# Ledger of designs, part 48: peptides against a protein of PDB entry 5K2M

Target 1, 273 residues: chain A of PDB entry 5K2M
Amino acid sequence: MRIGITYTVLRREEMAIKERAGEFGEVVMLHEDDLLFPGNYDLDVVIIRNVSHFKALYTARLFESEGIPTVNSSRLIFEAGDKLFATLRLAGKVPVPEWKAALSEGGALRVPDSLGYPLVSKPVFGSWGRLLAKVNDRDSLEAVLEHRKWMKNPLYGIHYFQEFVEKPGRDIRSYVIGGEFVGAIYRYSNHWITNTARGGKAEPCSDPEVEELSVKAWEAFGEGALAIDIFESEKGLLVNEVNPNMEFKNAARVTGADMAGKLVEYAVEVAKT

## One batch from the design tools (peptide; aimed at target 1 N245)

Design b2_p23_3 (made by RFdiffusion4)
Pose (drawn by RFdiffusion4):
Structure b2_p23_3 (pose): chain A 273 residues (1-273), chain P 23 residues (1-23)
Amino acid sequence: as target 1 above (273 residues)
Amino acid sequence: EEEMKEILEKNERLHWEQAEKEF
C-alpha cells in the first residue's frame, strides 16, 4: 500500500494525515514541485491536500489520468468546490438559502426583486469567507458589481447571490466522510462571517438534526470527504455550502473526532478500487 | 433555462482553464 499526499505546505491537517497513512502503508509526500505529468507514479491512492482549490482540481484530474484514484475526485472537487454547481446539486435534496445567479451586471441588478435586501454576494470559487459582501441596498449592489467588473478574473463575472440569513451569532460546520457523519462544530463570531480563517471560534455541536441533514447533503454528491456548512434560521436548518478540501484542526481539537484518521480510512478503501 | 446553461458552460470552462494555468 503506497499512499500519496499532495500538499503545498504542511499544515497540522497534513501532518496528521501523513501520520495516519503511515499506519496503513508507505506514505509518499508529494509537494507541488514533485508533480510533473505525464509521469510514472506508483501509487494505489492519492490524498489531495493542495491549498489552492484549482491546483487540487488539476492534480486530482492528472492522477486520475495515470489510473490512480484520488480522494477527493476531480469531479467532486469541481462540483462541490464551485458554489453554483454545488447549489444546483443540493437543490431539492436539502433546504438551502434562496439564491440567484446572473451572467452580467444588468442581470445582477434585478436580483433584489427576487431575493430582497439584505442579500449576500460571494464569488463562486472562493473560500475562507473572502470577498463575501452583505449588500443592504442598491448603492451597495452597484458598488460590488463595479468592483467585480474591474477585477481581472472572468469567474468574477458569474454573479451568485443568496438571501441574507439571520444566524444566531454562529454557523455550523459538519463533516461527512464516505457517508459517515464524523462530527460537527459551531463557529462563533461577532461578525456575520464566521469562518475560523477570519478569526471565528470553534465549539462542539451535538445537535442531532445537523447529523441527519449533513448526511443528506453528502448524499447529493454521493462520494468523498466533505466539510458542510449549515445555517440556523427562523425557518430551520439550511445547507449553505460544501467543501472538498476540508480543514479540521480546530474541529478535531474541539470535538475529539479523528477527522484525519477517518479521511485516511476512506482513502484506503478507495485504494482497494 | 438557456441563460443558466450558458452560465454553466462558461463557468466550467473557466474553472478548468484556471486550474491548468495555476498548475

Design b2_p23_3_s1 (made by RFdiffusion4, then SolubleMPNN; from b2_p23_3, 12 letters changed)
Fold by OpenDDE base, seed 5:
Structure b2_p23_3_s1 (fold): chain B 273 residues (1-273), chain A 23 residues (1-23)
Amino acid sequence: as target 1 above (273 residues)
Amino acid sequence: SKEMEELLKRTRELAFELAEKEF
């Protein structure tokens, strides 16, 4: 068994994955600067750990073009890494926050007629709460739309909105790998954007309803390793988003779950199929 | 480490800028 690991930065997660992969076979660490295609890669599977969504997506697709399976697959990275495409998968399977998409400023200005205020404006791509805006009124909506016109990336012209969900000062991050629930944490924050990368406290989440919902959310995609963001709302649990390139250092530390081992085990299974 | 978190933040910013430049 030869296991590739692609990476941008050697984080705690990549170190843990490398260590656990060494128990199953030969490990080949592949920095982004080392990747040239087409290439003669002698690998049974590649674990994708590139930081950039787009670099991860293209890296996965390039290995797949050479007959090497990836964890996650380029399909999963594409569908799960886009907030709108992820919502389209999730909405038919699990409760999600109310959402609207608009393809023009004129369309976006009508979103409050359906969702009311406050709204959350999200880019369809990006991580760590980047370019999230709480839109409380018409003036704020117009300002967000105006600023987006001057952004160079055409994907900023895809206007994705959610209802603002009042959260109890926390959200839930769960992990499902190969259809198995691995663990979950609460992420505490006094800010409406909960993110452990911003210094939030993490605590174990042991809730059978979270476990069941997390597995159902994973089943909307049907493969791979996903982190799942869940909101506790007055309407019950809502699946907000999924992440096909998960950080798990805080979750592994807090829960004691072997996230890296489970990911490697799944990659070895994928290599054998 | 704080240094690794800063490096990650910078790499994320760079990755975003690079993705924006490819459009």
Scores: peptide ipSAE 0.018, ipTM 0.480, DockQ to the pose 0.033
OpenDDE base, seeds 1, 2, 3, 4: peptide ipSAE 0.015, 0.014, 0.015, 0.014; ipTM 0.463, 0.454, 0.481, 0.465; seed 1 fails the geometry check

Design b2_p23_3_s2 (made by RFdiffusion4, then SolubleMPNN; from b2_p23_3, 10 letters changed)
Fold by OpenDDE base, seed 5:
Structure b2_p23_3_s2 (fold): chain B 273 residues (1-273), chain A 23 residues (1-23)
Amino acid sequence: as target 1 above (273 residues)
Amino acid sequence: EEELKKLLERTRKLIFELAEKEF
């Protein structure tokens, strides 16, 4: 067994994955600077840990083109790593926040007629709550749309909106790998954007409804390793988004779950298929 | 100690945000 691990930055997660992968075979660490295609890679599977969504996506697809399976697959990275495409998968299986997509400013200006205010404007790509805007009124909507016109990436012209969900000062992040629920945490924040990476407190979440919902959310994609963001709302649990390039350091620490081991075990299973 | 941990985590986040944008 030869296990590749692609990475941009050697984080706690990549160190843990490397360590656990060493128990199953030879580990080949591949920094982004080491990647050239077409290549002669003698690998049974590659664990994709590139920080950039697009770098991860293209790296996975390039290995797959050479007959090497990846965790996650390029399909999963593509569908789960785009907030709109992820919503399209999730909405058919699990409760999600109400959403609208518009492909023009004129379309976007009509979104409040359906969702009301307040809204959340999201880019379809990007992590850690970047370019999230709470839109409370028409003036704020116009300002967000105006600013999007001047952004260089044309994907900022894809207007994705959600209802604003009132949360109990926390959200839930769960982890499902190969269809198995691995663990969940509460992420506490006084800000409407909850993220543990902003210095929020994390606590274990032991809720069978969260476990069941997390597995169902994973089944919407049907493969790989996903972090799942869940909101506690007046309407019940809502699956907000998924992440196919999960950070798990805080969750592993808080829950004691062997997330790195579970990821490696799944990658080894994929290599044998 | 806790404030230092928060600062380090914020710094880590910023590095990864830049990495995701620049790469």
Scores: peptide ipSAE 0.020, ipTM 0.497, DockQ to the pose 0.040
OpenDDE base, seeds 1, 2, 3, 4: peptide ipSAE 0.019, 0.018, 0.018, 0.015; ipTM 0.486, 0.525, 0.509, 0.463; seed 1 fails the geometry check

Design b2_p23_3_s3 (made by RFdiffusion4, then SolubleMPNN; from b2_p23_3, 13 letters changed)
Fold by OpenDDE base, seed 4:
Structure b2_p23_3_s3 (fold): chain B 273 residues (1-273), chain A 23 residues (1-23)
Amino acid sequence: as target 1 above (273 residues)
Amino acid sequence: SAELEELLKRTRELAFELAEKEF
């Protein structure tokens, strides 16, 4: 078996994936600079670890065009990596924060009529809470919309909003790979944006309700490896978003779960299918 | 040092932000 691993930056996750993949076969590390298509890749499966959502998406699709399966698939990356498309999958399967999408400024200005204030403005793409805005009033909504007009990427013209969920100073990140719950952590933050990258502590989360909800959230997509972000709210657990290009170094460290191994095992299963 | 770890963290974050800013 020949396992490709695409990457932008050799992170702890990619190192762990490489190490574990070596137990199952030959490992081919593919930096973004090594990728040219169409190509003649002799690989049984590719683990997609490109940092950029779009680079990951296109890389996956390009390998699939060569007849090489990917983990995650381009379909999953597309649907899970877009916050709006992810919400569309999650909605009706699991509890999600109330949301609205608008395709114009005039539409976006009416969002508070249904969701009220405070709102959270999200880009449909991006990670680490980048370009998240807490919108407390009309003036801040207008400012966010004005700034979006001057952003060059047309995807910033897709206006995605959620209700502001009050959280107990933490959120939950769970991991489901191939439909199996692998583990979960609490991410502590004094900021309304919970992100361990911003200095948040991580602690193990052992909650059967989180496990059940995480599996159900994964089932909304039905394939691959997902990190699932869950809020503890007054309404109960809410699935906020999923990530098809997960960071797991903190979760692996805190839980002791072999997330890299589980990802590789799943990739090997995909290669055999 | 804690400073080096923070610098490395910030550098990684910036590298990731740059990698993601490349649409």
Scores: peptide ipSAE 0.023, ipTM 0.552, DockQ to the pose 0.040
OpenDDE base, seeds 1, 2, 3, 5: peptide ipSAE 0.015, 0.017, 0.017, 0.019; ipTM 0.507, 0.526, 0.505, 0.548; seed 3 fails the geometry check

Design b2_p23_3_s4 (made by RFdiffusion4, then SolubleMPNN; from b2_p23_3, 11 letters changed)
Fold by OpenDDE base, seed 4:
Structure b2_p23_3_s4 (fold): chain B 273 residues (1-273), chain A 23 residues (1-23)
Amino acid sequence: as target 1 above (273 residues)
Amino acid sequence: SAELKELLERTRKLAFELAEKEF
């Protein structure tokens, strides 16, 4: 078996994946600079670890066009990596924060009529809470919309909003790979944006309700490896978003779960299918 | 040092943010 691993930056995750993949076969590390298509890749499966959502998506689709399966698939990356498309999958399967989408400024200005204030404005793409805005009032909504007009990427013209969920100074990040719950952590932050990349502490989360909800959230997509962001709210657990290009160094460290091994095992299963 | 660790983490974050800013 020949296992490709695409990457932008050799992180702890990519090192762990490489190490574990070496137990199952030959490992081919593919930096973004090594990727040219169409190509002649002799690989049985590719683990997609490109940092950029779009680079990951296109890389996956390009390998699939060569007849090489990917983990995650381009379909999963597309649906899970877009916050709006992910919400569309999650909605009706699991509890999610109330949301609205608007395709114009005039539409976006009516969002508070249904969701009220405070709101959270999200870009449909991006990580680490980048371009998240807490919108407390009309003036801040207008400012966010004005700034979006001057952003060059047309995807910033897709206006996605959620209700502001009050959280107990933490959120939950769970991991489901191939439909199996692998583990979960609490991410602590004094900021309304909970992200361990911003200096938040991580602690193990052992909650059967989180496990059940995480599996159900994964089932909304039905394939691959997902990190799942869950909020503890007054309404109960809410699935906020999923990530098809997960960071897991903190979760693996805190839980002791072999997330890299589980990802490789799943990739090997995909290669055999 | 804690400072070096923080600098490395910031540098990594910036590198990732740059890699994601490349549409």
Scores: peptide ipSAE 0.020, ipTM 0.536, DockQ to the pose 0.039
OpenDDE base, seeds 1, 2, 3, 5: peptide ipSAE 0.016, 0.014, 0.014, 0.016; ipTM 0.466, 0.439, 0.461, 0.478; seed 2 fails the geometry check

Design b2_p23_4 (made by RFdiffusion4)
Pose (drawn by RFdiffusion4):
Structure b2_p23_4 (pose): chain A 273 residues (1-273), chain P 23 residues (1-23)
Amino acid sequence: as target 1 above (273 residues)
Amino acid sequence: SEMEEMLEKLERLTFEQAEKEFY
């Protein structure tokens, strides 16, 4: 059993994964510098841990082209990692915040007629709560759209919006691996953006409703290891997003759950074809 | 439809970006 781990830097998550994988077989640490294709890699499975979402997608696809299964797969990395594609997959399967998508500035200006104010603008490929905007009126919408327009990345031209959900000073992050619920936390902040990457704080979450909803959200994709974001609202729990390159150091510490071990166990199972 | 066109465009750009960052 040879288990590959692709990484950019060795965060706590990558170190814990390396250790757990060592109990099952030879660990081959693959920095981005070690990645060259086409190439001969002798691996039964690769755990994708690249920090760049896009580099993780392409390395997963490249290893798949060498006949080497990846966790997560290139398909899941793409579908689950893009907010719009993921929302299309979650819709009708679990409750989600109301959302709209527009392809231009003019189309985006009509979004408030459907969603109302306040509304949330976010990039389709983003993480860590970056470039999220709470838009309370037209002037703010025009400001966000004008800035998005002048940004170089054509992906900023895909305008994705959600109604603003009044959360109770926190949100929920849960983890489902291979269909098994492995844990959840609350992420608190005095700010409406609660990511731990922006200073949000982890506490254990033992709400049985989140466990079931989290499995249903995972079932919309039917594979892999997903970190799932959930909002509490006046209309019950809403699934906001899913994430295919999960961070969990605060979550594992707070809940005591072995998220790195469970990811590895799942990877060994996929390594057996 | 407009949604289909948007999705095709989004997919293509996402994979072009991934390849670009890789090299």

Design b2_p23_4_s1 (made by RFdiffusion4, then SolubleMPNN; from b2_p23_4, 9 letters changed)
Fold by OpenDDE base, seed 1:
Order: sequence, then C-alpha cells, then structure tokens
Structure b2_p23_4_s1 (fold): chain B 273 residues (1-273), chain A 23 residues (1-23)
Amino acid sequence: as target 1 above (273 residues)
Amino acid sequence: SELDEMLEKLKKLALELAKKEFE
C-alpha cells in the first residue's frame, strides 16, 4: 500500500496522519511544491490535506484523472466545501438553518422579506468564520452588498444568507469518517461566531442525538471524511455546514479519538475498492 | 468534466430557487 498525503503546511493533523499512515504502508508526503500534473504517481490512494479549498479540489481531481482515488474525492470536496452546495445536499436530509441564496444585489435586498432580520451573510467559500456578517438591518445589508461588489473573486457575488440562530454560547463540531461517527466537541465562545481556532474552548460532546444527526448529515453526501458543524437552537439541532478538509487537533485532544487513524483506515479502504 | 456538470447543475438549481422566491 502506497499512501500519498498532499499538504500545504505540516500541521499537527498532517503529522498525525503521516504517522498513522506509516502503519499501513509506504507514505509519500507531497507538498504543494511537489505536485506537477500530469505525473507518474505510483500511489494507491491520496489523502488531501491542502489548506486551500480550491487547491484541495483541483489536487483531488488531478489525481483522480490519473486513476488514483483521493480522500476526500473531488466530488465531495466540491459539494461539501461550498456552503451553498453543501446546503443543497443537506436541506433535504437533515434540519438546517433557514437559508436563501441570491445571485444579484437586487435579489439579496429581498432576502429579508423571507428570512427577516437578523441575518447571517456568508461567502460560499472560506473557513474560520471569515467574512461572516451578522446583518441586523437594511443599512447593514446594503453595506455588506456594497463591499462585495469590490471584492476581486466573482464568487463573492453569490450571496448566501442564513437566519441568525441564537446559540447557547457554543456550537458543536462532530466528525464522521466513512459513515462512522468518530467524535464531537462543544466549542465555546461569547461571540456569535464559535471557532476554537479563534480562541474558543473545546469540551467533549457525548450526545446520541448529535451522533445520529451527524451520521445523517454525512449520508447526504455518502462518502468521505467530514467535520460537521451543528447548532443547538430553539428548533433543535441544526446542521450549519460541513468541512471536507477538517481540522481535528483540538477535537482529537479533547475527545481522545484517533481521528487521524480513522482517516487513514478509511483511505486504505478506499484504495481497496 | 464531472465537476463542470455538477457546477452547472447546481447553478441551475440556485437560479431556479432564486426565481421562485424572488418573483
């Protein structure tokens, strides 16, 4: 078994994945600078750990074009890594926050007619809560939309909105790999954006409802390794988003779950199919 | 490509959704 691991930065997660992969076969670390296509890669599977969503997506697709399966697949990265595309998968399968998508400023200005205020404006791509805006009124909405006009990437012209969900000072991040629940954590923050990468504290989450919902959310995509962000709301649990390029160092530390090992095991299974 | 097909499909879905809600 030859396992490739693509990466941008050798983080705690990549180190753990490398270590565990070594137990299953030969490990080939592939920094972004090492990647040229077409190439003659002798690999049975590639674990995609590029930081950039787009780099991860294209890397996965490029390996797949050479007959090498990836974890995650380019399909999964594409569908799960875009908030709108992920919502399209999730909405029919699990409870999600109420959402609207608009493809123009004019359309976006009408979103409050359906969702009311406050709203959350999200870019369809990006991580760590970047460019999330709580929109409390018309003036704020207009400001956000105005700023989006001046952003270079045309994807910022795709307007994705959610209802603002009042959270109990925390959210939940769960991990499902190959359809199996691996673990979950609470992420605490006094800010409406909860993220441990932004200094939030993490605690283990042992809730059967979370486990069940997490698996169902994964089933909406049907493959791969996903981190799943879940809100606790007055309406119950809501699946907010999924991440096909998950960070798990905090979750692994807090829960003791062998997330790196589970990821590698899944990759090995994928290689054998 | 498969990705292109998925993108187009999802774009159409998004547009349809927007049209239905924003008469």
Scores: peptide ipSAE 0.023, ipTM 0.342, DockQ to the pose 0.091
OpenDDE base, seeds 2, 3, 4, 5: peptide ipSAE 0.029, 0.013, 0.013, 0.012; ipTM 0.431, 0.360, 0.339, 0.359; seeds 2, 4, 5 fail the geometry check

Design b2_p23_4_s2 (made by RFdiffusion4, then SolubleMPNN; from b2_p23_4, 11 letters changed)
Fold by OpenDDE base, seed 5:
Structure b2_p23_4_s2 (fold): chain B 273 residues (1-273), chain A 23 residues (1-23)
Amino acid sequence: as target 1 above (273 residues)
Amino acid sequence: SDMEEMLKRLRELALKKAEEEFL
């Protein structure tokens, strides 16, 4: 068994994955600078750990073109890594925050007619709460839309909005790998954007409802390893988004779950299929 | 509602935990 691991930065997660993969076979670490296609890669599977969503997506697709399966697959990265595409998958299976998408400024200006204020403006791509805006009124909406016009990436012209969910000072991040629930954490923050990467405290979440909902959310995609962000709301649990390129150092530490091992085990299973 | 009360309690808990991290 030869296991590739693509990466941008050697984080704690990548080190853990490397270490656990070594128990199953030969490990080949592949920094982004090492990747050139087409190439002769002698690998049975590749674990994708590139930081950039797009680099991860293209890396996965390029290995797949060489006949090498990836974890996650390019399909999963594509669908799960886009907030709108992820919402489209999730909405048919699990409760999600109310959302609207508009393809023009004129369309976006009508979103409050359906969702009301406050709104959350999200880019369809990006991590760590980048370019999230709480839109409280018409003036703020106009400002966000104006700023989007001057952004160079055409994807910023895809206007994705959610209702503002009043969270109880925390959210939930769960992990499902190969359809198995691995664990979940609470992420605490006084800000409406909860992010453990910004120093928020993490604690174990042991809730059967979270476990069930997390598995259902994973089933909307049907493969791979996903981190799932869940909100606690007055309407109950809502699946906000999923991440096909998950960080798990805090979750692994807090829960004691062997997330790196589970990921490697799944990759080995994929290699044998 | 029971849910509103639960959420209120959780907000209070979250606030307390956040204060502990900044100390």
Scores: peptide ipSAE 0.053, ipTM 0.701, DockQ to the pose 0.016
OpenDDE base, seeds 1, 2, 3, 4: peptide ipSAE 0.000, 0.000, 0.034, 0.000; ipTM 0.282, 0.296, 0.652, 0.269; seeds 1, 2 fail the geometry check

Design b2_p23_4_s3 (made by RFdiffusion4, then SolubleMPNN; from b2_p23_4, 8 letters changed)
Fold by OpenDDE base, seed 2:
Structure b2_p23_4_s3 (fold): chain B 273 residues (1-273), chain A 23 residues (1-23)
Amino acid sequence: as target 1 above (273 residues)
Amino acid sequence: SELEEMLERLKKLAFELAEEEFK
């Protein structure tokens, strides 16, 4: 078996994936600079680890066009990696924060009529809490919208809002691979944006309700490897977002779960299908 | 498919994407 691994930066996760993949076959590391399509790649499966959402998406689709399956698939990356599209999948399957989407400034200005304040403004793409804004009032909303008008990428004109969820100084990140719950962590932060990549601390989360909810959230997509971000709210557990390009170094360290191994095992199974 | 249509629409938008990579 020949396992490709695409990557932007060789992180702890990519090193772990490479190591585990070596147990199943020949590993072909493919930096973004190595990728040219069509390329007649001789691979049985490709594990997508590009940092950029869009680079990951296109890389997956390009390999698929050559008949090579990917983990994650371009479908999953597309649907899970867009916060709005992910919400559309999750909504009706699991509890999610209240949300609104608007396609214009005029529409966005009406969002508080439905959700009230405070709001969270999110770009539909992006990681590590980038361009998240807590919108406490009308003045803040107008400021966010004004800034968005001058942002270069048209995707910033897609206005996605959530209710602000009061959290107990932490959130939960769980991991589901191939429908199997692998593990979960608490991410602690003094800021309303909780992320271990932004200086948050991680602790193991052993909660059967989290496990059940995580699997249900994964089932909304029905394939692949997902990190699932869950809020502990006054209304109970809420699935905030999912990530098809999961970071797991902290979770693996804290929980001891073999997340890289589980990912590789899933990729091997995909290759055999 | 709906997904394919959306992907095609996003092509134009993706060309203007400049994401900062923190890792």
Scores: peptide ipSAE 0.014, ipTM 0.377, DockQ to the pose 0.168
OpenDDE base, seeds 1, 3, 4, 5: peptide ipSAE 0.013, 0.014, 0.013, 0.008; ipTM 0.398, 0.420, 0.393, 0.372; seeds 3, 4 fail the geometry check

Design b2_p23_4_s4 (made by RFdiffusion4, then SolubleMPNN; from b2_p23_4, 9 letters changed)
Fold by OpenDDE base, seed 2:
Structure b2_p23_4_s4 (fold): chain B 273 residues (1-273), chain A 23 residues (1-23)
Amino acid sequence: as target 1 above (273 residues)
Amino acid sequence: SEMEEMLERLRKLALELAKEEFE
């Protein structure tokens, strides 16, 4: 078996994936600079680890066009990596924060009529809390919208809002691969944005409700490897977002779960189907 | 497919991505 691994930066995750993949066959590391399409790639499966959502998406689709399956698939990357599209999948399957989407400034200005304040403005793409804004009032909303008008990327014109969820100084990140719950962590922060990559602390999360909800959230997509961000709210557990390009170094360290191994095992299964 | 249609629509947007977005 020949396993490709596409990557932008060789992180701890990519090193772990490479190591575990070597147990199943020949590993072909493919930096973004190595990728040219159409190509004649001799691979049975490709694990997508590009840092950029869009590069990951296009890379996956390009390999698929050559008959090579990917983990994650371009479908999953597309649907899970966009916060709005992910919400559309999750909504009705699992509890999610209340949300609104607007396609214009005029529409966005009406969002508080339904969600009230405070609300959270999010870009539909991006990670690590980039361009998240807690909007407490009309003045703040107008400021966020004004700033968006001057951003180059047209995707910033897609206005996605959530209710502000009061969290107990932490959130939960769980991992589901191939429908199997692999593990979960608490991410602690003194800020309303919690992320271990931004200096948050991680602790193991052993909660059957988290496990059940995580699997249900994964089932909304029905394939692949997902990190799932869950809020502990006064309303109960809420699935905030999912990530098809998961970072797991902290979770693996804290839980001891073999996330890289599980990912590779799933990729091998995909290659054989 | 719906997915292909969405990908086509997003293609022009992706071309305007001047910066890498970490995920």
Scores: peptide ipSAE 0.018, ipTM 0.398, DockQ to the pose 0.158
OpenDDE base, seeds 1, 3, 4, 5: peptide ipSAE 0.006, 0.012, 0.012, 0.012; ipTM 0.352, 0.357, 0.387, 0.398; seeds 1, 4, 5 fail the geometry check

Design b2_p23_5 (made by RFdiffusion4)
Pose (drawn by RFdiffusion4):
Structure b2_p23_5 (pose): chain A 273 residues (1-273), chain P 23 residues (1-23)
Amino acid sequence: as target 1 above (273 residues)
Amino acid sequence: GADPADALADIEEWHTMLMEALS
């Protein structure tokens, strides 16, 4: 059993994964510098841990082209990692915040007629709560659209919006791996953006409703290891997003759950074809 | 995660390598 781990830097998550994988077989640490294709790699499975979402997608696709299964797969990395594609997959399967998509500035200006104010603008490929905007009126919408227009990345031209959900000073992050619920936390903040990457704080979450909803959200994709974001609202729990390159150091510390171990166990199972 | 400002460059770099590898 040879287990590859692709990484950018060795965060706590990557170190814990390396250790757990060592109990099952030879660990081959693959920095981005070690990635060259086409190439001969002798691996039964690769755990994708690249910090760049796009580098993780391409390395997963490249290893798949060498006949080497990846966790997570290139398909899941793409579908789950893009807010719009992921929302299309979650819709009708679990409750989600109301959302709209537009392909131009003009189309985006009509979004408030459907969603109302306040509304949330976010990039389709983003993480860590970056470039999220709470838009309370037309002037703010025009300001966000004007800025997005002048940004170089054509992906900023895909305009994705959600109604603003009044959360109770926190949100929920849960983890489902291979269909098994492995844990959840609350992420608190005095700011409506609650990511731990922006200073949000983790506490244990033992709400049985989140466990079931989290499995249903995972089932919309039917594979892999997903970190799932959930909002509490006046209309019950809403699934906001799913994440295919999960961070969990605060979550594992707070809940005591072995998220790195469960990811590895799942990877060994996919390594057995 | 990585800086969003690098996202396009990452895409262009790794997309080129993918196309070369499959050619």

Design b2_p23_5_s1 (made by RFdiffusion4, then SolubleMPNN; from b2_p23_5, 10 letters changed)
Fold by OpenDDE base, seed 3:
Structure b2_p23_5_s1 (fold): chain B 273 residues (1-273), chain A 23 residues (1-23)
Amino acid sequence: as target 1 above (273 residues)
Amino acid sequence: GADFEDWLKDIEEWGAILEKALA
């Protein structure tokens, strides 16, 4: 078994994956600078750990074009990494925050007629709460839309909105790999955008409802390794988004779960199919 | 398939933006 691991930065996650992969076979570390295509890669599977969503997506597709399976697949990275496409998958299987998509300013201005205020404006791509806006009123909506017009990337013209979910000062991040629930954590924050990268405390989450919901959310995609962001709301648990390029160092530390091992085991299974 | 490859072209610019945001 020859296992490739693509990476941008050697983080704790990549070190753990490398170590665990070494127990199953030969490990080939592939920095982004080492990747040239087409290439004669002698690999049975590649674990994709590029930091950039798009680099991860292209890297996966390039290996697949050479007949080498990837974890995650380019399909999964594509669908899970886009907030709107992810919502389309999730909405058929699990509770999600109420959402609307509009393809024009005129359409976007009608979103409050359905969702009311406050709203959350999201770009369809992004991480760490980048370009999230809480929209409390019409003036704020108009301002957000005006700014979007002057952004160069046409994808900013795809207007994705959610209801604002009141959270109890925390959210949940769970991990499902190959359909198996691996673990979950609470992420505490005093800000409406909860992220452990912003100095939030993490604690273990042991909730059977979270486990069941997380597996169902994974089943909406049907493959790979996903981190799942869940909100606690007055309506119950809501799946907000998924991440096909998960960070898990905090979750592994807090829960003691062998997330790196589970990821490698799944990659080995993929290599054998 | 073809739709996926076409979509990749449309989002290439997003990749550059995200990389800058992650730096």
Scores: peptide ipSAE 0.018, ipTM 0.456, DockQ to the pose 0.068
OpenDDE base, seeds 1, 2, 4, 5: peptide ipSAE 0.006, 0.009, 0.010, 0.014; ipTM 0.322, 0.499, 0.478, 0.466

